# Peptides against a protein of PDB entry 4GXB: the designs that were tried, part 180

Target 1, 277 residues: chain A of PDB entry 4GXB
Amino acid sequence: VPTEEVSLEVLLSNGQKVLVNVLTSDQTEDVLEAVAAKLDLPDDLIGYFSLFLVREKEDGAFSFVRKLQEFELPYVSVTSLRSQEYKIVLRKSYWDSAYDDDVMENRVGLNLLYAQTVSDIERGWILVTKEQHRQLKSLQEKVSKKEFLRLAQTLRHYGYLRFDACVADFPEKDCPVVVSAGNSELSLQLRLPGQQLREGSFRVTRMRCWRVTSSVPLPSGSTSSPGRGRGEVRLELAFEYLMSKDRLQWVTITSPQAIMMSICLQSMVDELMVKKS

## One batch from the design tools (peptide; made by RFdiffusion4, then SolubleMPNN)

Design b2_p26_3_s4 (from b2_p26_3, 12 letters changed)
Fold by OpenDDE base, seed 1:
Structure b2_p26_3_s4 (fold): chain B 277 residues (1-277), chain A 26 residues (1-26)
Amino acid sequence: as target 1 above (277 residues)
Amino acid sequence: MLSKEELKKLLAELRAKTPPRLFLDL
C-alpha cells in the first residue's frame, strides 16, 4: 500500500468517534499516539490503553475480534476486511483495578475510564443490583465521575470483557454459555434446562495450557453453529484445567471470539507475571 | 472475520509466546 495520509476513525467504548489523520504506513503505536494526542491524553498514560478490532452489531454493541498487534497497520487491518461493521476501538488494556488510580489522576484518563464503565454497565457487562443501579444513576446525575468509578470498582465483573453467547463442552456437551474474561479468570455463565443460572470460574492460575484451533466444516456436516454458512471457519479455545488435585481436564469453548479469549488469557497471565517480578 | 493468512499469522504468534503454566501460588 502506498504511503498516503488518510483519515481514520477510532471509537471509544461508548461509540464516541475520534478522527485522526495518520499515514497508511503508521503502525498500531503510531495510531495510538495520534488518538492520544487528539484526546489530550498524556504520553505516560498511553500504555494503559490499546486498540482493538471489533465488529459492530446491529444493536450497536461491540463484538471484540482481537487486539491490534504492534506490527499491524491499523488502517490496512480494518479496511482490508471490506465491511463497515468492523471498527477500531480504544479501551483500557489492563486488568487490575489498582491501575485505575494512575489513570484517574488525569482528567482525560478519568473521562475515558468513566465513559467505558458507563458503557459496560449499560451493555450488561458489569452486573448490578437494582439498588446499585440507583446509586450509580444518582452519581451519574451529579457528574461525580470519581465516586462513580469507586462504586463501579466494587461491582461484579468490573473490568471484565464480555463475549457473545457461545458453546462449551463443560459441564455438558454443547452447553450454551456466556464467557467473560477478567480478574485472572474466565467466567462461564450458563443455564441448563430446568436449572438456575450458574457461573463457573476458571482461574488462569490453574490453567496448564491453552490453544486456539480453526477448522472448516465439511459440506455434509451439520453446521453445529447456528448462523454460520457452509465453509465458514470454526474457532475453538481449549484449555487444560486443574479441576482438583492431580486431575487435569480439557475444556473447549467454541466461539468466533476464541482468538480474543486467548489474547485475554495471555494478557492476564502477563500482568500477573509483571506483578510477581 | 480475519483473513485466512492473518489468522494463521496470529495463531503462529500466539503459539510462539511463553507457554502458559500453572501458578498455584499466585
Scores: peptide ipSAE 0.020, ipTM 0.636, DockQ to the pose 0.071
Fold by OpenDDE base, seed 4:
Parts: sequence; C-alpha cells; structure tokens
Structure b2_p26_3_s4 (fold): chain B 277 residues (1-277), chain A 26 residues (1-26)
Amino acid sequence: as target 1 above (277 residues)
Amino acid sequence: MLSKEELKKLLAELRAKTPPRLFLDL
C-alpha cells in the first residue's frame, strides 16, 4: 500500500469518535500514540490501552474480533475488510483493577476508564443488582467519576470482556453459553432447560493448554442452520482444564470470537507472569 | 471478515506462542 496521509477513526468504548491523521504505513503503536496525543493522554499511560478490531452490531454493541498486533497497520487492517461494520476501538488492555489507580490519576485516563465502565454497564457486561444500579446512577448524576469507578470495581465482571452468545460442549453438548473473560478466568454463563442461570468459572491457572482451531463444516445435506452459510469457517477455542485433582477435561467453545478469546487468555497469563516477576 | 490467509497467519502466530506452562510457572 502506498504511504499516504489518511484520516483514521478510532472509537472509544462509548462510541465517541477520535479522528487522527496518520500514515497508511503507521503501525499499531504509531496510531495508538496519535490517538493518545489527540486525547491528551500522557505517554506513560499509553501502555495501559490497546487498539482492538471490532464489529459494530446493529444496536451499536461491539463484537471484539481481535487485538491489533504491533506489526499491523491499523488503517489497512480495518479497510481491507471492506465493511463499515468493522471499527477500531481504544480500550484498556489490563485485567487487574489495581492498575486503574495509575490511570485514574490523570484526568484523561479517568475519563477513559469512566466511559468504558459506563458503556460496559449499559451493555450488560458488568452485572449489577437493582440497588447497585441505583447507586451507580446517583454517582453518574453527581458526575463523581472516581467514586463511580470505585463502586464499579466491586461489581461482578468488572473489567471483563463479554463475548457474543455462542456454544460450548460444557456442561452439556451444544450448550448455549455467554462467555466473558476477565480476572484471570473465562466465565461461562448458561441456563439449561428448567434450570436457573449458572456460571462456570474457568481460571486460567487451571488451564493446562488451549488452542484455536478452524474447520469448514462438511456440507451436511439436511440441517443447514439458516444463519451459517455452507462455507463459513467454524472457529473453536478448546482448553484442557483441571476440573479436579488429577482430572483433566477438554472444554470446547465454538465461537467466531475464538481468536479474541485466546488473545484474552494469553493476555491474562502474561499479566499474571508480570506480577510474579 | 478475516480472509482465510489472514486467519491462518493469526493462528500461526498464536501457535508460535509457547503454551503457557501455567502449572509449572505459576
């Protein structure tokens, strides 16, 4: 691609648009720096954020596709998809809420975390009770961003990334699940027929390994599920989990976001390794 | 959507990452 100056749109979690002038040849870090500069985010806080490729749904929700890698050219990565559904999103890229303290010390960092958290609550990524919701709304009305975040940090699935509804083979075959990644785990929420909502927690520290696989469904004659075209690549994330003492079991999640899930797993592991060093 | 080639590249990159020996290192 010839090197040209272009205007690139980067979205915040709340859908706010940040327009940056970059070169088509600018790598992910260059674009991230440009976004930071546009937002007046200090250089020392840039590392707490990353650029993600997402698919914007009809309702404005973001389906995370993957984290943009360092060698990527964000402009090329997003435009090559030839669909306006795909966007680049700035989001915090750490899992431990303790790092919020560093980011919150800066006004811009605080605003970014606040906007992300509000969005995550509104989208149902962070789970809130009625009482908690009332408290959050009160704090939002007062524009007390720090207090809002402090309360939010105590909420279920704070800092998690929620994926689109998908299918897992746990606890039963072809079980519809909602997967969320955060706090060094994959959370699988599911409701079996006649049962209450359940959550399975799969801690990364109990995963022996994981893998992403792609397969092309065999043209089975009869039951074409209407939504998956005959040629759609099926992605799966499989991980081997220590269920109990000396009992390993494979769990397989079938999802178009399997790659993103694996990125989250790796990211969570990496962060844990940094903390132990 | 990611092209088949792009997906292969990403998968290759993911495979190149040493599986975390979580049981040994953590």
Scores: peptide ipSAE 0.019, ipTM 0.599, DockQ to the pose 0.048
Fold by OpenDDE base, seed 5:
Structure b2_p26_3_s4 (fold): chain B 277 residues (1-277), chain A 26 residues (1-26)
Amino acid sequence: as target 1 above (277 residues)
Amino acid sequence: MLSKEELKKLLAELRAKTPPRLFLDL
């Protein structure tokens, strides 16, 4: 692609648009720096955020596809998909809420965390009770961003990424599940017929390994499920988990977001390794 | 959706990253 100056749109978690002038040849970090400059985010806080490729759903929610890598050219990465549904989103890229303290010391950082948290609550990524929702709304009305975040940090699935509904082979084959990644775990929420909502926690510290695989479904003659076009690549995330003492079991999640899930796993592991060093 | 080439590259990179064995020796 020839090097030229272009206007690139980057979205915040709440859908706010940030327009930056960049070169088509600018790498991910260059674009991130341009976004930071546009927002007046200090240089020392840039490392707490990343750019993500997402698909915008009809309801305005974001389905995370992957994190943009350092060597990528964000303009090329998003435009090559030839669909207006794909967007670049700025989001915090750490898992431990303790790092919020560093970010929220700055007004811009505070605003970014606040906007992200509000959005995550509105989208149901962060789980809240009726009473907690009332308290959060009160704080939001008062525009008490710090207090809002402090309360939010105590909530279930704060800091998690929630994925689109998918399928797992646990606890049963072809089980519909909602996967969330955060706090060094994959949370699998499911409701089997006639049963209560269940949540399985898979801690990364008990995963021996994981892998992403791709396959092309064989044309099964009969039920063309209308939604999966003939020949769509099926992605799976499989991980080997220590279920009990000396008992390893493979768990497989079938999802178009399998790549993003694996990126989350690696990112959580990396952060844990940094903390142990 | 990732292009076939992008997916191949990403999968190759993911395969190259051997997940650390994080078994807490209980």
Scores: peptide ipSAE 0.024, ipTM 0.677, DockQ to the pose 0.069; fails the geometry check
Fold by OpenDDE base, seed 3:
Parts: sequence; C-alpha cells; structure tokens
Structure b2_p26_3_s4 (fold): chain B 277 residues (1-277), chain A 26 residues (1-26)
Amino acid sequence: as target 1 above (277 residues)
Amino acid sequence: MLSKEELKKLLAELRAKTPPRLFLDL
C-alpha cells in the first residue's frame, strides 16, 4: 500500500472518538503516540495503554479481538477487514491496580481510567452490588473521578477484561461460561441449571502452558454450536492447569476470542515478570 | 515474548503453595 496521510478513528472505552492524522505506514506505536498527543497524554504514560482491535456489537458493546502488535499497521489492520464493525480502541494495558496511581496523577490519565471504568461498570464487566452502584452514581454525579476510581478498585473484577459468553469443557463438557481475564487469572463464571452462580479461578501461576488452536468442524457433527455455520473456524484456548499437587488437567475454552484470551494470559505473565524482577 | 522454556521457568518460580480456587459458589 502506498504511503499516504489518512485520518484514523480511535475509540475510547466509552465510545468517544479520537481522530488522528497518520500515515498508512505508521506502526502501532506511531499511532498510539499520535493518539496520546491528541489527548495530551504525557509520553511517560503512553506505555500504560495499548491499541486493541475490537468488533462493535449492535448494542455498542465491544468484543475484543486482539491487541495490535508492534509491527502492525493499525490503519491497514482495521480497514482490511472491510467491515464498519471493527474498531480500534484505546485501553489501559496493565493489570495491577497499583499502576493506576501513576496514571491518575495526570489529568488525562485520570480521565482515561475514569471513562474506562465507567464503561466497564455499565457493561457489567465490573460486578457491583446495588449499594455499590448507588455509591458510584453519587460519586459520578459529583464528578469525583479519583474517589470513583478508588471505590471501583475495590470492586469485583476491577481491571478485568470480560469476554463474550462461550463454552468450556470444565467442570462439565460443553458448559456455558463467561470468561474474564484479570488479576493474573482467568475467571470462569457459570450457572448450571438449578444452581447458583459459580466462579472458577485459574491462576496463571498454576498454568503449565496454554495454546490456541483452530479447526473446522466436520459437517456431519451434531456438535454445531447454535449460530456457527458449517465450516466456520472454531477457535479454542487450552491450558494445562495444576489442579492439585502433581495433578495436571487440560481445560479447553471454545471461543472466537481465544486469541485475545491468550494475549491476556501472556500479558499477565509479562507483568508478573516485571514485578518479580 | 518469552520462550516456552522461559515461561515454564517463570511459572515454576511464581507458583504458590496455595491451592487453586475452583468454582466457588457465589
């Protein structure tokens, strides 16, 4: 593609649009810097954020597809999909809420975290009680962003990325689950018929390995999940988990977001490495 | 990105002696 200047739209978590002028040949970091400049985000805070490719659903919710890699050309990556559903989103890219302190010291950083957190609550990614919701709304009305975030940091699944409902083979085969990634874990929430909501926590520190696989289901198989046409690529994330002492077990999640899940796992591991060093 | 071996080493070092929390009732 010839190098030319183009206008690229990058969304915040709340759907706010940031238009930047970039070159078609600009790599992910170049675009990220352009977005930061447009927002007046300081250079030293750029590293706390990343660009993500998402699919916007009809209700405006984002289904995260993947993090844009360093070598990618964001303009090409999004436009090549030839669908208006695909967007580029700016989001924080760290897991430990302690890093919020660094970001919150800056007005722009604070605003970004606030907007993301509000969106995550509204979308149900962060779990809140009625009382907590009332408190959050009160703080929101007062425009007390710092206090809002401090309260939010205490909430269940704060800082998690929530995936679309999918299927896992644990605890039972073909179990509908909602997976969330955060706090160095995959949280699998499920509700079996007649049972209360349950959550399984799979800590990355107990994962021996993980892999993403793609396959094409056989046409004859009654296993066509509702909504997948025959011949659609099935993505799976499988991880080998230390269930108990000397007992490893594979857990497999079937999801179109398997790639994104694996990216989250790697990112969480990378962050743990930084903390340990 | 860490190699598979590097990751294994890291995970081994990071592994806590605490059991995993699996499917707690909420």
Scores: peptide ipSAE 0.020, ipTM 0.446, DockQ to the pose 0.047

Design b2_p26_4_s1 (from b2_p26_4, 14 letters changed)
Fold by OpenDDE base, seed 4:
Structure b2_p26_4_s1 (fold): chain B 277 residues (1-277), chain A 26 residues (1-26)
Amino acid sequence: as target 1 above (277 residues)
Amino acid sequence: SELQRLIEEENRRAEELEPLMDEWLS
């Protein structure tokens, strides 16, 4: 692609558009810096955020595809998909809420976290009770962003990334699940017929290994993946998990977001390593 | 394919962490 100056749209979690002028040859970090500059985010806070490739759903929700790689060209990456449903999103790129303290000290950082958190709550990524929702709304009306975040930090799945409904082979084959990544775990939520909501927690510290695989399903009369057309590539994330002492078991999640799930696992492990250092 | 390249890269990175995972599981 020839090097040209282009206008690139980057979205915040809430859908707010940030337009930046960049070169088609600008790498991910260059674009991130441009976005930060546009938002007046200080340089020392840039590292707390990343650019993600997402697919915007009809309802405006974002399906995270992957994190943009360091040497990737964001403009090329998003435009090469030849679909307007794909967007670049700025989101915080850490898991431990303790890092919020660093970010929220800055007005822009605070606003970014606030906007993201509001969006995550509205989209159901963060789980709230009715009473908590009332409290959050009250704080939102008062425009008390810090207090809002402090309350939000106590909520279930705060800081988690929620994936689209998919399928896992746990606890049984072909179980519909909703996977969320956060707090150094994959949370698998499922509701079986006639049963209460169940959650399986898979801590990364108990994962022996994981891998992403791709396959092309053979034409069959049975649809193994909801919403997938014939011949579409099936992605799976498989991880070997220590279920109990000396008992390893493979768990496989079938999801178009398998790559993103892997990225999350990597990121969570990396952050844990930083904490241990 | 580009997809395959991405998968391979992710798997490579994951494999690099396996020694660490083994340590955590010990």
Scores: peptide ipSAE 0.595, ipTM 0.948, DockQ to the pose 0.788
Fold by OpenDDE base, seed 1:
Structure b2_p26_4_s1 (fold): chain B 277 residues (1-277), chain A 26 residues (1-26)
Amino acid sequence: as target 1 above (277 residues)
Amino acid sequence: SELQRLIEEENRRAEELEPLMDEWLS
């Protein structure tokens, strides 16, 4: 693609649009810097955020596809898909809420975290009780962003990335689950017929390994997964988990977001390594 | 395909972490 100046749209978690003028040849970091400049985010805070490729659903929610890689050209990556449903989203890219303290010291950083957190709560990524919801609403009305975030940091699944409903082979075969990644774990929430909501926690520190696989299902006259058409590739994330002492077991999640799940796992491990250094 | 390339890259990076994972499990 020849180098050309173009207007690129980048969305915040809440759907706010940020238009930046970039070159088609600009790599991910270049675009990220352009977005930061547009928002007046200081350079020393750029590293706390990343650009993600997402698919915008009909209801406006985002299905995260993957993090844009360093060598990618965001303009090309998104436009080559030839579908308006694909967007580039700016989101914080760390897991430990302790890093919020650094970001919150800056007005723009604070606003970004606030907007993201509000969106995550509204979308049900962060779980809240009725009382907590009342408190959050009160703080929103007062526009007390710092206090809002402090309360949010105490909430269940704060900082998690929530995936679309999918299927796992745990605890039973073909079990419908909702997967969330955060706090160095994959959380699998499930509700079996006639049963209460259950949650399985899979800590990355108890995973021996993981892999993503792809397959092309044979025509069966039935949809193998919601939203998949005939001949579409099925993606799976499989990880080997230490269930108990000296007992490893494979767990497989079937999801179009398997790649993103893998990225999250790697990212969580990387962050743990940084903290250990 | 591009998808397959992405998968392979993810798996490669995951495999590089396996020694660390083994340490955490010990």
Scores: peptide ipSAE 0.596, ipTM 0.949, DockQ to the pose 0.769
Fold by OpenDDE base, seed 2:
Structure b2_p26_4_s1 (fold): chain B 277 residues (1-277), chain A 26 residues (1-26)
Amino acid sequence: as target 1 above (277 residues)
Amino acid sequence: SELQRLIEEENRRAEELEPLMDEWLS
């Protein structure tokens, strides 16, 4: 691809558009720096954020596809898909809420976290009770961003990334689940017929390994992943989990977001290693 | 394909963590 100056649109979690002028040859970090500069985000806070490739749903929600890799050219990566559904999104890329303290010290960082958190609550990624929702709305009306975030940090699944509804073979074959990644775990929420909502927590510290696989299902008779047509590639995330002492069991999640799930697992492990250093 | 390349890269990185994961499980 010839090197040319282009306008690239990067979205915030709330859908706010940030337009940056970059070169087609600019790598992910270059684009990230351009976005940071446009937002007036300090250089020392850039590392707390990443660029993600997402698919915008009909309702405006984002289905995270993957994190853009360091060697990628974001302009090429998004335009090569030749679909307006695909967007580049800026989002925080750490898991431990303790890092919020660093980001919140800056006005721009605070605004970014606030916007992301509001969006996550609105999307149902962060789970709130009616009373908590009332409190959050009150703080939002007062535009008390710091207090809003402090309250949000105490909420269930704060900092989690929620995936689209998918299927897992746990606890039963072909079980509909909602997967969320955060706090060094994969949370699988499911509701079986006639049963209450159940949550399975899979801590990364109890995973021996994980892998992403792809397959092409036969046109007839097989269940396809939601959003995939017949004959389309099916992605799966499989991880081997220590269920009990000396008992390892494979769990497989069938999802178009399997790659993103893998990225989350890796990222969570990496962060744990950093914290232990 | 590009998809396969992405998958391979993800799996490669995941495999590199397996020794660490084994240590955590021990």
Scores: peptide ipSAE 0.595, ipTM 0.948, DockQ to the pose 0.782
Fold by OpenDDE base, seed 3:
Structure b2_p26_4_s1 (fold): chain B 277 residues (1-277), chain A 26 residues (1-26)
Amino acid sequence: as target 1 above (277 residues)
Amino acid sequence: SELQRLIEEENRRAEELEPLMDEWLS
């Protein structure tokens, strides 16, 4: 691709648009630095954030496709898809809420975390009770961002990434589930016919391995994957899990976001390694 | 394809972590 100066749009979690002037040949880190400069985010805080490729849904929610890799050219990556529904989003890229302390000491960092958290609550990624919701709204009205975050940090699934509804083969085949990644786990929420909501927790420390696979189903074949047409490429994430003592079992999730799920697993493992060092 | 390249890279990185994961399970 010829090197040209272009205007690139990067979105925050709340939908705010950040326009940056970059070169088509600029790599992911170059674009991230440009966004940070535009927002007045200090250099020492850039490492707490990443750029993600997302698909904007009809309701304005973001379906995360993948994290942009270091060697990618963000302008090329997003424009090559030739669809306006694809966007680049800035989001925090760590899991342990303890790192919030470093970020929120800066005004810009605080604003970014606040905007992300508000969005996650509004989208139902963070689970809140009625009373908690009232408290959060009160703090939001007062624009008490630090207090808002401190309360949010105590909430269920704070810091998790929530995926679109998909299908798993656990606990039974073709089971509809909602997957969330965070706190060194994959959380699978499911409701079987006639049963109450159940949640399965799969800790990364009990995973032996995982892989992403792709397949092309037969046009006449039945598919259990919601939102995927027959004959379209189907992505799956499979992981081998220690269910009990000396008992390993494969679990397979069928989802267009299988790649993003794998990225999350690797990211969580990497962060655990840093903590153990 | 681009998709295949992404999958291969992702699986390569995951495979590199298997020795560590085996250690955690022992």
Scores: peptide ipSAE 0.596, ipTM 0.948, DockQ to the pose 0.759

Design b2_p26_4_s2 (from b2_p26_4, 13 letters changed)
Fold by OpenDDE base, seed 1:
Structure b2_p26_4_s2 (fold): chain B 277 residues (1-277), chain A 26 residues (1-26)
Amino acid sequence: as target 1 above (277 residues)
Amino acid sequence: SELERLIEEENARSAALEPLMDELLS
């Protein structure tokens, strides 16, 4: 692609549009810096955020596809997909809420975290009780962003990334689940027929390894799920988990977001390693 | 394909962590 100046749209978690002028040859870091400059985010806080490729759903929700790689060209990456559904999103890229303290010290950082948190609550990524929701609403009305975040940090699945409904082979084959990544775990929420909502927690520190696989489903005649076009690649994330002492078991999640799940796992492990260092 | 490349890269990164994970499980 010839090097040209272009206008690139980057979205915040709440759907706010940030337009930046970049070169088609600008790499992910260059684009991120341009976004930071446009937002007046200090350079020392840029590292707390990343650019993600997402698919915008009909309801405006974001399905995270992957994190943009360092040497990737964001303009080319998003335009090459030839679909307006794909967007670039700015989001915080750390897991430990302790890092919020650094980001919150800056007005722009605070606003970004606040907007993201509000959006995550509205989208049901962060789980709230009725009482908690009332308290959050009160703080939002007062525009007490710091207090809002402090309360939010105590909520279930704060800082988690929620994935689209998918299927796992745990605890049973073809079990419908909702997967969320955060706090060094994969949380699998499931509701089996006639059973209450259950949550399985898979801590990354108990995962020996994980792998993403792809397969092309054979046209089996009967179960054409209407939404999967003929020939769509099925992605799976499989991880080997220490269920008990000396007992390893493979768990497989079938999801179009398997790559993103893998990225999350790696990112969580990396962050844990930094903390131990 | 680009997808296959992405998968390979992810798997390679995961594989690189296996020694560390083995130590943690031990």
Scores: peptide ipSAE 0.474, ipTM 0.912, DockQ to the pose 0.775; fails the geometry check
Fold by OpenDDE base, seed 5:
Structure b2_p26_4_s2 (fold): chain B 277 residues (1-277), chain A 26 residues (1-26)
Amino acid sequence: as target 1 above (277 residues)
Amino acid sequence: SELERLIEEENARSAALEPLMDELLS
């Protein structure tokens, strides 16, 4: 691709558009720096954020596809897909809420975390009771961003990334599940017919290994799930989990977001290693 | 394909962590 100056749109979690002038040859970090400059985010806080490739749904929700790689060219990556549904999103890229303290010290950092958190609550990524929701709304009306975040940090699945509904082979074959990644775990939520909501927590520290696989489904006549045409690639994330002492079991999640799930696992492990170092 | 490359890279990174994960599980 020839090196040219282009206008690139980067979205915040709440859908706010940030337009930056970059080169088509600019790498992920260059684009991230341009976005930071546009937002007046200080250089020392840039490392707390990353650029993600997402697919925008009809309702405006974002389905995370993958994190943009360090040496990737964001403009080329998004435009090569030849679909307007794909967007680049800026989001915080750490898991431990303790790092919020560093980011919140800056006005711009505070605003970014606030906007992301509001969006995550609105989208149901953060689980909120009715009473908590009332408290959050009150704080939002007062525009008390710090207090809002402090309360949000105590909420279930704060800082988690929620994936689209998918299928797992746990606890039974072909179980519909909602997967969320955060706090060094994969949370699998499922509701079987006539049963209460069940949640399985899979801590990354108990995962021996994981892998992503791809396959082309055989034309089975009957299961035309709407939107999966014949010949679409099926992605799976499989991880080997220590269920109990000396008992390893494979768990497989079938999801178009299997790559993103794997990236989350890697990122969570990396962060744990940094903390131990 | 690009997808195959991404999968390969991701799996390679995961495989590199296996020794660490084995240690954590011991």
Scores: peptide ipSAE 0.478, ipTM 0.913, DockQ to the pose 0.790
Fold by OpenDDE base, seed 3:
Structure b2_p26_4_s2 (fold): chain B 277 residues (1-277), chain A 26 residues (1-26)
Amino acid sequence: as target 1 above (277 residues)
Amino acid sequence: SELERLIEEENARSAALEPLMDELLS
């Protein structure tokens, strides 16, 4: 792509649009810095955020596709898809809520965390009781952002990334699940026919390895992935998990977001290593 | 393809962590 100046739209979690003038040859960090400058986010807080490629669904929800890579060209990456549903989103990129303290000391950082948290609650990524919802609404009406975040930090799946409904081979074949990544785990929520809601927790520290694979189902074959036609590319995340002492078992998740799931796993492990150093 | 490249890179990064993960599981 020829190098030229272009206007690039980057969305916040709440759908707010940030327009930045960049070069088509600008890499991910260059674009991130441009967005930070536009928002008046200080340089020392830039590292707490990343740019993500997402698909905007009909209801306005974001399906995360992947994190933009360091040497990637965001403008090219998003425009090459030739679809208006693909967007670039700014989101916090750390997992430990302790880092919120650093970010929320700055007004802009606070606003970004607040907007993200509100969005995550509204989209059902963060799980709330009726009473908690009432409390959150009250704080939101008062525009008490710090108090709102402090309460939110105590909620189930705070800081998690929630994926679209997909299929896993655990606990049984073709099991519909909702996967969320956070707190150094993959949380698999499932409801089998006639059963109550169940949650499986897979801690990353008990994953020996994981892989992403792609395949094309046979035209005559069946698909276990609802909404995916025959012959379409199927992405899977498989991880080998220590279920018990000396018992490793493979778990496979079939999802178009398999790459993003893998990115989350790596990111969580990396953060754990930083904490242990 | 671009998808294949992304998967390959992702798996390469994951594979690089395997020695560390083996230690954690020991």
Scores: peptide ipSAE 0.475, ipTM 0.912, DockQ to the pose 0.734
Fold by OpenDDE base, seed 4:
Structure b2_p26_4_s2 (fold): chain B 277 residues (1-277), chain A 26 residues (1-26)
Amino acid sequence: as target 1 above (277 residues)
Amino acid sequence: SELERLIEEENARSAALEPLMDELLS
């Protein structure tokens, strides 16, 4: 694509649009800086956020595809997909809620975290009880953003990224699951027939390794999930997990978001390493 | 393909962490 000035739309988690003038040749960081400038986010807080490629679902929710890479050209990346459903989203890119303290000290940072958190709650990414929901609504009505966030930080799956419903081979083959990444874990929520909702926690520190694989399903009539056309690439995330002492087991998640899941794992590990330094 | 490239890159990053993960599991 020839280098030219373009208007690029970047969305916040709540769908708010931020229009920035950038070059088609601007890399991810350049675009991120432009967005930060547009929002009046201080330079020292830019590193707490990243740009993500997402697919906007019919209900307006975002299915995260991947994090935009450093040397990637966001304009090209999103437009090359030739579909308006793909968007660029600004979201916080750290996991430890302790970093919220740094971000919340700034008005713009606070607003971004607040908007994201509200959206995550509304979308069910953060799990709330009825009482907690009441408390959150009260704080939201008061527009007490700091207090709202402080309460939200105590909630189940705060800071998690929730993926679209997918399939795992744990605890048994072809289990429908909802995967969420956060707090240095993958949380797999599942409901087996006749059973209550179960959550499996897979801590990244107990993952020996993980891999993303792609395959082309054979046109077998029986396994055609209605949503996958013949010849569509199947993505899987497989990780080897220490289930118990001296017992490693592979767990495989079949999801079109396998890449994003892997990115999350990497990011969580990276953050843990920073904490250890 | 771009997809293959992305997968390869992601797997490479993951593989680079294996020594660290082995230490954590020991």
Scores: peptide ipSAE 0.477, ipTM 0.913, DockQ to the pose 0.783

